# Designs tried in a protein design run: peptides against a protein of PDB entry 6IDX. Part 76

Target 1, 380 residues: chain A of PDB entry 6IDX
Amino acid sequence: KELAKLSADVTFATEFINMDGIIVLTRLVESGTKLLSHYSEMLAFTLTAFLELMDHGIVSWDMVSITFIKQIAGYVSQPMVDVSILQRSLAILESMVLNSQSLYQKIAEEITVGQLISHLQVSNQEIQTYAIALINALFLKAPEDKRQDMANAFAQKHLRSIILNHVIRGNRPIKTEMAHQLYVLQVLTFNLLEERMMTKMDPNDQAQRDIIFELRRIAFDAESDPSNAPGSGTEKRKAMYTKDYKMLGFTNHINPAMDFTQTPPGMLALDNMLYLAKVHQDTYIRIVLENSSREDKHECPFGRSAIELTKMLCEILQVGELPNEGRNDYHPMFFTHDRAFEELFGICIQLLNKTWKEMRATAEDFNKVMQVVREQITRA

## One batch from the design tools (peptide; aimed at target 1 E144 E194)

Design b2_p25_4 (made by RFdiffusion4)
Pose (drawn by RFdiffusion4):
Structure b2_p25_4 (pose): chain A 370 residues (1-223, 234-380), chain P 25 residues (1-25)
Amino acid sequence: KELAKLSADVTFATEFINMDGIIVLTRLVESGTKLLSHYSEMLAFTLTAFLELMDHGIVSWDMVSITFIKQIAGYVSQPMVDVSILQRSLAILESMVLNSQSLYQKIAEEITVGQLISHLQVSNQEIQTYAIALINALFLKAPEDKRQDMANAFAQKHLRSIILNHVIRGNRPIKTEMAHQLYVLQVLTFNLLEERMMTKMDPNDQAQRDIIFELRRIAFDAETEKRKAMYTKDYKMLGFTNHINPAMDFTQTPPGMLALDNMLYLAKVHQDTYIRIVLENSSREDKHECPFGRSAIELTKMLCEILQVGELPNEGRNDYHPMFFTHDRAFEELFGICIQLLNKTWKEMRATAEDFNKVMQVVREQITRA
Amino acid sequence: SSTSLPKVTMEGDLTTLWEENLSKL
């Protein structure tokens, strides 16, 4: 108890650390008996002292043994133990992950997605905060080639709806540190879109060109003389600036292939809305048609800018858009809503092709005022 | 990795726009 009190003082901490005092604590956790059942209070003070001592930055986090790591991860992976032990255990794991790639790798193997998510279902906001913080730390430290798989795994176990039901709509008001973790989670989530945003289409890749052909087919085949007239104009009546080679339009980065993903999502998941938008504007040979392809690419880019896809998380922000916690594919659903809004605004302005940038500005103002 | 984009000021949290229009899809 006394050690937990004094360890926050650097003057004391240095003295204790210089006698390998941290090892006394780690050895106790590694091999001490009946710690959770008979000595939980002592264990809580031990973990408090350990974290306080490590927070002075005198020694590397890499000093910790695999045994110590496994024991702390064990306290998190178990059917919940004492709240004080769990809080400190989650905090120790977060610090280990943030401070070492090696520790991240070992901890990622010792804790499951389901175990971490289950700790969000406790009524204690600090436990919830550290759970989200550990999740954020794993995402921050995951290799670029593993982060997407981790996101899918958390999504399949309902991380989003659990946060919505147990944190955002929970009884306890969200305090500043929890709000900060939600902000960080949202930033990391949007940043999963960044690679596709910056990926150019390969116009010479037939498989990629066939995706555009399929997009056009879904809409034009819903319309016979009129259908023939649409196809004679290649991709003009689908609204692409490059009428003959629309794949070239997807070399613009941002938005790149993310725009294609959004269009395909709208066509497959919301086929009626996609067909309505395209057919209301595919036989319009007055200058008043709203060009789908060009509009979708520019809207995708605009949404990326509004939502700050690619921005790094920082210490000064605690903001988040709560509606993104209500749908597994909220970004794509937002695209669909905004493409409908774009077409409504286009009609309200009796817009022509020359008005394209003005309409996009009005849409930008509509979205950002919402 | 990171990408820099223009900064955008927002007055809303998109919730009203979302709730009113999601079902129209």

Design b2_p25_4_s1 (made by RFdiffusion4, then SolubleMPNN; from b2_p25_4, 9 letters changed)
Fold by OpenDDE base, seed 2:
Structure b2_p25_4_s1 (fold): chain B 380 residues (1-380), chain A 25 residues (1-25)
Amino acid sequence: as target 1 above (380 residues)
Amino acid sequence: SSLSLPKVEREGDLTELYNRNRSTL
């Protein structure tokens, strides 16, 4: 107990480490000897002293033995561990994952996200916080291939549901530390969009062009009996498509694929447009047709607006950026839906279309409308 | 022509924006 308090002092820590004191603490954990009276209390103080000593950065985390890692991981994976030991064990594992890629690999073999989810189903917010912190650390340190797999896993959907129900909708105020970990998890989740945001459309890829054609089809052919597609020659069809792509509000009416060659937002804008068109078809058709029927120069260019809005949302959400230690702003909506970014896009594109109408905007006002919409989204 | 900025109602948190739009759909 006194050691745990004194370990916060850097002078004491330096002297104690120079006396091999940290090795004694690690051996106490490694021994696993439950034979001592008050073992749980002693172990909790041992783990506290170990954390405080390691936080001085005097000793590399790579000094820890595989036996130590297995003991700490054992305290997190075993159901009948004292809460005080569990909390410190989660914190130790987080620090290990953050400070060493070698320790990350070893810990990722010993612990599953499923085991960590069980620690979210408790009333103790400190345990919940350290469990999310360890999940965030594992997610941050995962190689790109495994990161996407972790994101696509049933575990992530389940994790979001558990966080929503047991943390966000919990009967307790969210503390700053928990709010920070929820922010971190949100940032790491949005960083999965970076690949699509930085993917250029290939204007020569027919499969990608067929998605743009599908957007046109959903907007304009949904009311037309497929029998009345006039078999008129390739030139009339090109002229028709150019008109349709103009009505869709693409910048390049001849080849809309060119509008998706700029990164950001690249293909992510097309993903959002396709999601809107398929999942919110009535909203999509309404937005397109309301603007395509206007001859008053007050038409909102949907295609251009969708691209620039996607880019704006990526900027607001800081897609591709690392989480900042001082931030704790998280959005509960992102835990309510699997496609929360695309749902946010669907809301914001309606807001943009409304704002455009209310402002009586023309194409010259585009940047001004976007600035107003940015202020609406960032003040919301 | 003074483009009257729409009154940015203090639309609360993005969550409130989301919930309002879900209730009007």
Scores: peptide ipSAE 0.015, ipTM 0.461, DockQ to the pose 0.151
OpenDDE base, seeds 1, 3, 4, 5: peptide ipSAE 0.012, 0.008, 0.006, 0.006; ipTM 0.459, 0.425, 0.403, 0.405; seed 5 fails the geometry check

Design b2_p25_4_s2 (made by RFdiffusion4, then SolubleMPNN; from b2_p25_4, 7 letters changed)
Fold by OpenDDE base, seed 2:
Structure b2_p25_4_s2 (fold): chain B 380 residues (1-380), chain A 25 residues (1-25)
Amino acid sequence: as target 1 above (380 residues)
Amino acid sequence: SSLKLPKVEREGDLTKLYEENRSKL
């Protein structure tokens, strides 16, 4: 107890570390010996002193043994652990993951996201906060391949549901620390969009061009079987497609693939358009046909609007930026749906189309409409 | 052309925007 308090002082920490004191603390944890009176209290103070000593940055986290990691991971994975030990064990694992890539690899082998989700189902917000903090650390330090796998896993869908129901919709106020961890998780989730946002369309890729053909088919040929492959298109068929791409509101109505070579938003804009066309087909067809049937200069160019809106949403959500330690602003909506970004796009494209009509905009007013829509999305 | 700037009456809470408009998708 006294050691745990004194370990917060850098002068004491330096002298205690010089006396090999931290090695003694690690060996106490590694021994796992429950034979002592007040073991749980003594262990909780030992873990506190260890954290406070390590927070001075005098000793590398890489000095920690695999036996120590397994003991700490054991306190997180076991169902009947003292709350005080569990809390400190989560904090130690978070610090290990954040400070050492070698320790991250070892911890990721010993702990599953499923085990951490169990700590979100409790009524203790402090434990929930440290559990999310450790999930965030694991997600931040994961290699890109594993990060995408973690995002697509049943565990991540379940994680969103558990956070929504047990944290956000809980009968208690969200503390600043929890709000920060929810913000961090949200930022890390949005950063998964960065690859698609920075992926340029290849105008020569036939599979990518077939997606643009599918957008045209859904808008204008909704009753036509997709099995009518656009065979070797006669010049009349190419001219027909050029008209359809103009009606879809692409900037390059001759080769719409060129509109998706701009990064950001690259292929992410095409993903959003395809999602809208397949999941919200009636809304998509309505927006396209409403603007394509206008004989006046007040048509809202859907293709151009979808691209610039996707870019604007990425800017608003700070896609590709690292989490800031001073922020705690999170959007509960992103925990309600697996495709919440694409759903937000579908809402915002309708808002844009409405705002365009209300403003009586023309193509020259495009940037002014986008500014108003940005304000409608970001300002109270 | 005199663009009528619509009054931005909506709170820039993305959650509020989503909940108010999700039924229109």
Scores: peptide ipSAE 0.261, ipTM 0.775, DockQ to the pose 0.195
OpenDDE base, seeds 1, 3, 4, 5: peptide ipSAE 0.108, 0.159, 0.140, 0.161; ipTM 0.708, 0.636, 0.703, 0.721

Design b2_p25_4_s3 (made by RFdiffusion4, then SolubleMPNN; from b2_p25_4, 8 letters changed)
Fold by OpenDDE base, seed 2:
Structure b2_p25_4_s3 (fold): chain B 380 residues (1-380), chain A 25 residues (1-25)
Amino acid sequence: as target 1 above (380 residues)
Amino acid sequence: SSLSLPKVEREGDLTDLYNSNRSKL
């Protein structure tokens, strides 16, 4: 207990480490010897002193033995561990993962996200916080090949549902530390969009062009009896499509694929448009047709708006950026839906369309509408 | 013509906007 308190002092820590004191603490953990009276309390103080000593950065985390790692991982994976030991063990594992890629590999072999999920189903918010922190650390340090698998494990409706039900909707106020870990998890989840945000459309890829054609079909052919397929020659069809792509509000109404060659937002904008068109078809058709039927130059260009809104949302959500220390702003909605970004897009595109109408905007006002919409989204 | 900024009603937290739109669907 006194050692744990004194270990917070850098002068004491330096002298104690120089006396091989940290090695003694690690050996106490490694021994696993329950032979001492008050073992749990003594172990909790040992782990506290170990953390406080390591936080000074004097000793590399790589100094720890595989036996130590297994013992700490054992405290996290075993159901009958004292709460005080569990909390410190989660914190030690987080620090190990963050500070050493070699320790990450060893810990990722010993612990699963599924085991950490069990520590979210408790009433202790500190345990929940360190469990999410360790999940975040594992996600952050995962190699790209495993990051997608972890993302799929995060996309497991289960983790989001548990966070939503046991943390966010819990009967306790969210502490700053938990809010930060929820923010970190949100940022790491949005960073999965970076690949699509940076993917350029290939204008020669027929499958990608067929998606743009499907957007046109959903908007304009959904009411057209398939019997009125105009048997008119390829040129009339091409001219018709150019008109339709103009009505869809693409900047390049001759070749809409060119609008998706700019990154960001690249293909992510097309993904959002397709999601809106398929999942919220009535909203999509309404937005497109309300603007396509206007002859007053107050038409909101859907295609351009969708692209620029997707880019704006990526900027607001800091897609591709690392989580910042001291931020704790998280949106509970991102834990309520698997396609939360596309749902956010679907809300924001309606807000944009409303704002455009209310402002009586023209194409010249586009940037001004986008600025107003940005302020609306960032204040919400 | 002063483009009157639409009164940003205090649309609550983006969560409230989401929940409001989800309740209207």
Scores: peptide ipSAE 0.007, ipTM 0.379, DockQ to the pose 0.136
OpenDDE base, seeds 1, 3, 4, 5: peptide ipSAE 0.006, 0.006, 0.005, 0.006; ipTM 0.378, 0.392, 0.383, 0.383

Design b2_p25_4_s4 (made by RFdiffusion4, then SolubleMPNN; from b2_p25_4, 8 letters changed)
Fold by OpenDDE base, seed 3:
Structure b2_p25_4_s4 (fold): chain B 380 residues (1-380), chain A 25 residues (1-25)
Amino acid sequence: as target 1 above (380 residues)
Amino acid sequence: SSMKLPKVEREGDLTSLYEENRSTL
């Protein structure tokens, strides 16, 4: 207890480390000797002293043994551990993951995200905070292959549902530390969109071109019996498709694939458009047909608007940026739906279309409409 | 863990926009 208190002092910490004191603390954890009177209290103070000593940055985290890591991971994976030990063990594992890639690899073998989710189902917000912090650390330090596995729709759905029900909708105020970890998780989740945001469309890829053709089909052929497979592409049909792509509001209505060659937002804009067209088909058709039937220069170009809105949403949500210390601005909505980004896009594209009409905008006003829409989204 | 006390909590304003408009999708 006295050692744990003194370990916060930099002068004491330096002297104690120079006396190999930190090695003695690690050996106490490694021994696992449950036979001592007040073992749990002694262990909680040992882990506190260890963490405070390591927080001075004098000793590398790589000094810890695999036996130490396994003991700490054991305190997180076992259901009947003292809350004080669990909290300190989560904090130690977080610090290990953040400070050492070699420790990350070892910890990622000993602990699953599923085990950490169990620590979110508790009433203790400090335990919940350290559990999310460790999930965030594991996600941040994961190589791309393992990051995709952590991004698995089932794991993400379960994690989001548990956070929503046990943290966000909890009967307790969210503390600043928890708000920061929710912000970090949100930023890391949006960074999964970065690949698609930075993926250029290949105008020669037939599968990607078929998506653009499907957007046209949904907007204009929805009443046409599927039995008329579009046979041999006569020059009249190519001219018809060019007209349809103009009505869809693509900038390059001759070759809409060219609109998706700029990154950001690249293919992510096409993903949003396809999601809207497939999931919210009536809303999509309404927006497209309302603007395609205008004889006045006040048509809102859907394709161009969808691309620039996707880019704007990526900028607002800081897609591709690392989490910043001291930020705690998280959006609870992103925990409510599996495709919350695409749902937000669907709301914001309707807001854009409304704002365009209210402003009586033309194509020359496009940037001004986008500025007003940005202000509406960021002040909501 | 020196969790430096982060500055002012903001729940994201986008949640209000989403909750108000989700029924229009």
Scores: peptide ipSAE 0.152, ipTM 0.626, DockQ to the pose 0.228
OpenDDE base, seeds 1, 2, 4, 5: peptide ipSAE 0.006, 0.005, 0.010, 0.008; ipTM 0.415, 0.382, 0.470, 0.447; seeds 1, 4, 5 fail the geometry check

Design b2_p25_5 (made by RFdiffusion4)
Pose (drawn by RFdiffusion4):
Structure b2_p25_5 (pose): chain A 370 residues (1-223, 234-380), chain P 25 residues (1-25)
Amino acid sequence: KELAKLSADVTFATEFINMDGIIVLTRLVESGTKLLSHYSEMLAFTLTAFLELMDHGIVSWDMVSITFIKQIAGYVSQPMVDVSILQRSLAILESMVLNSQSLYQKIAEEITVGQLISHLQVSNQEIQTYAIALINALFLKAPEDKRQDMANAFAQKHLRSIILNHVIRGNRPIKTEMAHQLYVLQVLTFNLLEERMMTKMDPNDQAQRDIIFELRRIAFDAETEKRKAMYTKDYKMLGFTNHINPAMDFTQTPPGMLALDNMLYLAKVHQDTYIRIVLENSSREDKHECPFGRSAIELTKMLCEILQVGELPNEGRNDYHPMFFTHDRAFEELFGICIQLLNKTWKEMRATAEDFNKVMQVVREQITRA
Amino acid sequence: TPFRPEDFTYQPLGEELQEFKEKLL
């Protein structure tokens, strides 16, 4: 108890650390008996002292043994133990992950997505905060080529709806540190879109060109002389600036292939809305048609700007858009809503092709005022 | 770098996203 109190003082901490005092603590956790059952209070003070000592930055986090790591991960992976032990255990794991790629790799193997998510279902906001913090730390430290798989795994176990039901709509008001973790989680989530946003279409890749052909087919085949007239104009009546080679329009980065993903999502998941938008504007040879392809690409880019896809998380922000915690595919659903808004605003303005940038500005103002 | 797999399963809008849609439209 006394050690937990004094370890926050650097003057004391240095003296204790210079006698390998941290090893006394780690050895106790590694091999001490009945710690959770008979000595939980002592164990809580031990973990408090350990974290306080490590927070002075005198020694590397890489000093910790695999045995110590496994024991701390064990306290998190178990059917919940004492709240004080769990809080400190989650905090120790977060610090290990943030401070070492090696520790991240070992910890990622010792804890499951389901175990971490289950700690969000406790009524204690600090436990919830550290759980989200550990999840954020795993995302921050995951290799670029593993972060997407981790997101899918957390999504399949319902991380989003659990946060919505147990944190955002929970009884206890969200305090500043929890709000900060939700902000960080949202930033990391949006940043999963960044690679596709910056990926150019290869116009010479037939498989990618066939995706655009399929987009056009879904809409034009819903319309016979009129259907023939649409196809003679290649992709003009689908609204692409490059009428003959629309794949070139997807070399603009941002939004790149993310725009294509959004269009395909709208066509497959919301086929009626996609057909309505395209057919209202595919036989219009007055200058008043809303060009789908051009509008979708620019809207995708606009949404990426509004939502700050690619921005790094920082210490000063605690903001988040709660509606993105209500749908597994909220970004794509937002695209569909905004493309309908864009078409409505276009008609309200009796807009022509020359008005394209003005309409996009009004849409930007509509979205950002909402 | 891996990408999100394609999944075109329909899901209804949650409450806040539905309210946002109604406000805009």

Design b2_p25_5_s1 (made by RFdiffusion4, then SolubleMPNN; from b2_p25_5 with T1V F3L R4F Q11E E15P E16L)
Fold by OpenDDE base, seed 2:
Structure b2_p25_5_s1 (fold): chain B 380 residues (1-380), chain A 25 residues (1-25)
Amino acid sequence: as target 1 above (380 residues)
Amino acid sequence: VPLFPEDFTYEPLGPLLQEFKEKLL
């Protein structure tokens, strides 16, 4: 207890480390010896002293043995561990993951996200906070391939649902520390969009062109009797599609694929359009047909609007930026749905279409409408 | 009249986000 308190002092820490004191603490944890009276209390103070000593940055985290890591991971993975030991073990693992890539690799082999999710299903908000903090550390330090796997895993849908039900909808006020960890998790989740946001469409890729054709089909052919199959002429078909792509509001109505070569938002805009067209088909068809039937120059260009809105949402959500330690502004709505970004896009595109009408906008007013819509989104 | 963003009565996303929250809950 006195050692744990004194370990917060840098002068004491320096002298104690110079006397190999930290090595003695690590060996005490490695031994796993439960034979001492008050073992749990002694271990909790040992782990506190170890953490405080390491926080001075005098000793590298890479000094710890694999046996030490396995003991700490064991305190997190075992059922019915003392809450005080569990809390400190989560904090030590977080610090290990954040400070050493070699320790991250070892910890990621010893602990599953599923084991950490079990610590979210408790009423103790401090344990929940440290569990999310460790998940965030693992997510931040994961290589790109493993980040997407952690995101696609049954673990993420389950994690989202558990956070929503046990943290956000909990009968307790959310503390600042938990709000920060929810913010960090949200930022790291939005950063998964960065790849698609920076992916340029290949105008020569037939599979990508077929998606644009599917957008046209859903908008214009969904109600058409198969008897009005446009006549066999390849040129008449190309001319018809050019008209349809103009009615869809693409900037390049001859080759809409060119509109998706700009990064950001690249292919992410096409993903949002396809999601809207398939999941919210009636809303999509309504927006497209309402604007495609206008002859008064007040048509809202859907394709252009969807691209610029996707870019705007990425800017507002700071996609690709690292989380800031001083922020705690998380949005609970993003924990309600697995496709929350695409659903947000579907709402914001309806807002944009409404705002365009209310402003009586023309194509010349496009940037003004986007500024108004930005302000409407950021004040929400 | 050039509608400046300042002259536009912002319908807060609040109701739409609330409807969104209600539909997704």
Scores: peptide ipSAE 0.017, ipTM 0.493, DockQ to the pose 0.044
OpenDDE base, seeds 1, 3, 4, 5: peptide ipSAE 0.016, 0.012, 0.013, 0.016; ipTM 0.521, 0.494, 0.461, 0.496

Design b2_p25_5_s2 (made by RFdiffusion4, then SolubleMPNN; from b2_p25_5, 9 letters changed)
Fold by OpenDDE base, seed 1:
Structure b2_p25_5_s2 (fold): chain B 380 residues (1-380), chain A 25 residues (1-25)
Amino acid sequence: as target 1 above (380 residues)
Amino acid sequence: VPLFPEDFTYEPLGPELAKLKEELL
């Protein structure tokens, strides 16, 4: 207890570390010797002293043994561990993951996200915070291939549900510390969109072109009896499609694929458009047909608007940026839905279409409408 | 200790976007 208190002092820490004192603490943990009276209390103070000493940055985290890592991971994975030991063990593992890629690899082998989710199903907000912090650390330090697997896993759907029900909708105020960890988790989740945001459309990829054609089909052929598609020649069809792509509001109505070659937002804009067209088909068709039937030059160009809105949302959500220590702003909506970004896009494109009508905008006002919509989204 | 900065004001886009969704339906 006295050692744990003194370990917060940099002068004491430096002297104690120079005497190999930290090695003695690690060996105490490694021994796992439960035979001592008040072992749990002694262990909690040992782990506190270890954290305080390591927080001075004098000793590399790589000094810890695999036996130490396994012992700490054991305190997190075992049922009925003392809350004080569990809290410190989560904090130690977080620090290990953040400070060493070698330790990350070892910890990722010893601990599952499922084990950490069990620590979210408790009434203690501090334990919940440290559990999310460790999940965030593991997610941040995961290689790109594993990061996508972690995001797509049933574990993430379950994690979102548990966070929503046990943290966000809990009968207690969310502390600043928890709000920060929820923000970090949100940012790390949005960073999975970066690949698609930076992916250029290949105009020669037929599968990608077929998606643009499907957007046209959903907008214009969904109400037409499939029997009345006149089998007339390829040229009349190309000219017809050019008109349809103009009505869809693409900038390049001759070759809409060219609108998706700009990064950001690249293919992410096409993903959002396709999601809207398939999941919210009524809303999509309404927006397209309302603007395609206008003769007054007040048509809102859906294709251009969808691309620029996707780019704007990526800028607002800081897609591809690392979490900032100073931020605690998270959106509960992103924990309510698996496709929360696409749902946000679907709401914001309707807002854009409404604002365009209210402003009586023309194509010349496009940038001004986008500025107003940005302010509406950022103040909401 | 996870450095939790003390002073961030939460502005929830979520509830207002939910209202906006309800008003647009």
Scores: peptide ipSAE 0.018, ipTM 0.480, DockQ to the pose 0.068
OpenDDE base, seeds 2, 3, 4, 5: peptide ipSAE 0.014, 0.017, 0.017, 0.017; ipTM 0.517, 0.437, 0.499, 0.516; seed 5 fails the geometry check

Design b2_p25_5_s3 (made by RFdiffusion4, then SolubleMPNN; from b2_p25_5 with T1V F3R R4F Q11E E15P E16L)
Fold by OpenDDE base, seed 5:
Structure b2_p25_5_s3 (fold): chain B 380 residues (1-380), chain A 25 residues (1-25)
Amino acid sequence: as target 1 above (380 residues)
Amino acid sequence: VPRFPEDFTYEPLGPLLQEFKEKLL
């Protein structure tokens, strides 16, 4: 107990480390020996002292043994551990993951996100905070191939739902530390969009072109009598598609695929459009047809608007940026749905379409409408 | 109808976000 308090002092820490005191603490953990009276209390203070000593940055985290890692991971994976030991073990694992890629690899083999989710289902916000912090650390330090698997585990309705129900909707105010961890998790989740945001459409890829054809089909053929099937003439078909792509509000009416070659937002804009068209078909058709029936130059160019809105949302959400220390601005809405970004896009595109109509905008007013929509999104 | 951002009264996303929260919950 006294050691744990004194370990916060850098002068004491330096002297204690010079005496190999930290090695003694690690060996106490490694031994796993429960023979001492008040073992749990002693272990909790040992882990506190270890963490406080390591936080001075005097000793490399790479000094820890695999046995130590396994013992700490054991305290997190076992269902009946003292809360004080669990909290400190989560904090130690977080610090190990953040400070050493070698330790990350070992910890990622010993602990699953599923085990950490169990620590979110508790009433103790401190345990919840350290559990999310460790998830965030594992997510941040994961190699790209494993990051998608962790994303899939986060997109697994369970982690999101558990955070929403047990953390965000908890009966207690969210502390600053938890708010920061929720912010970090949100940033790391949105950074998964970066790949699609930076993926250029290939105008020659037939599969990608078929998505644009599907957008056209959903908008114009879903209500069309089969008697208006495009006549078999290749030229008439191309000319008809050019008209349809104009009505969809693409900038390049001849080859809409060219509109998705700009990165950002690249293919992410097409993903959002396709999601809207498939999941919210009535909303999509309404937005497109409201513009296709107008000859007054007050048509909202859906295709262009969807691309620029996707780009703007990426800018607002800081997609591709690392989380900053001291920020705690998380959006609870992103924990309500598995496809929260695409759902946000679906709301914002309706807002854009409404704002365009209210402003009686023309194509010349496009940037002004986008600026108003940006302010509406950022002040919400 | 205000055509310029300086003249435009911003409707907060609040109602749309609230509707979104209510539909998804």
Scores: peptide ipSAE 0.039, ipTM 0.458, DockQ to the pose 0.034
OpenDDE base, seeds 1, 2, 3, 4: peptide ipSAE 0.023, 0.016, 0.020, 0.016; ipTM 0.494, 0.434, 0.423, 0.441; seed 4 fails the geometry check

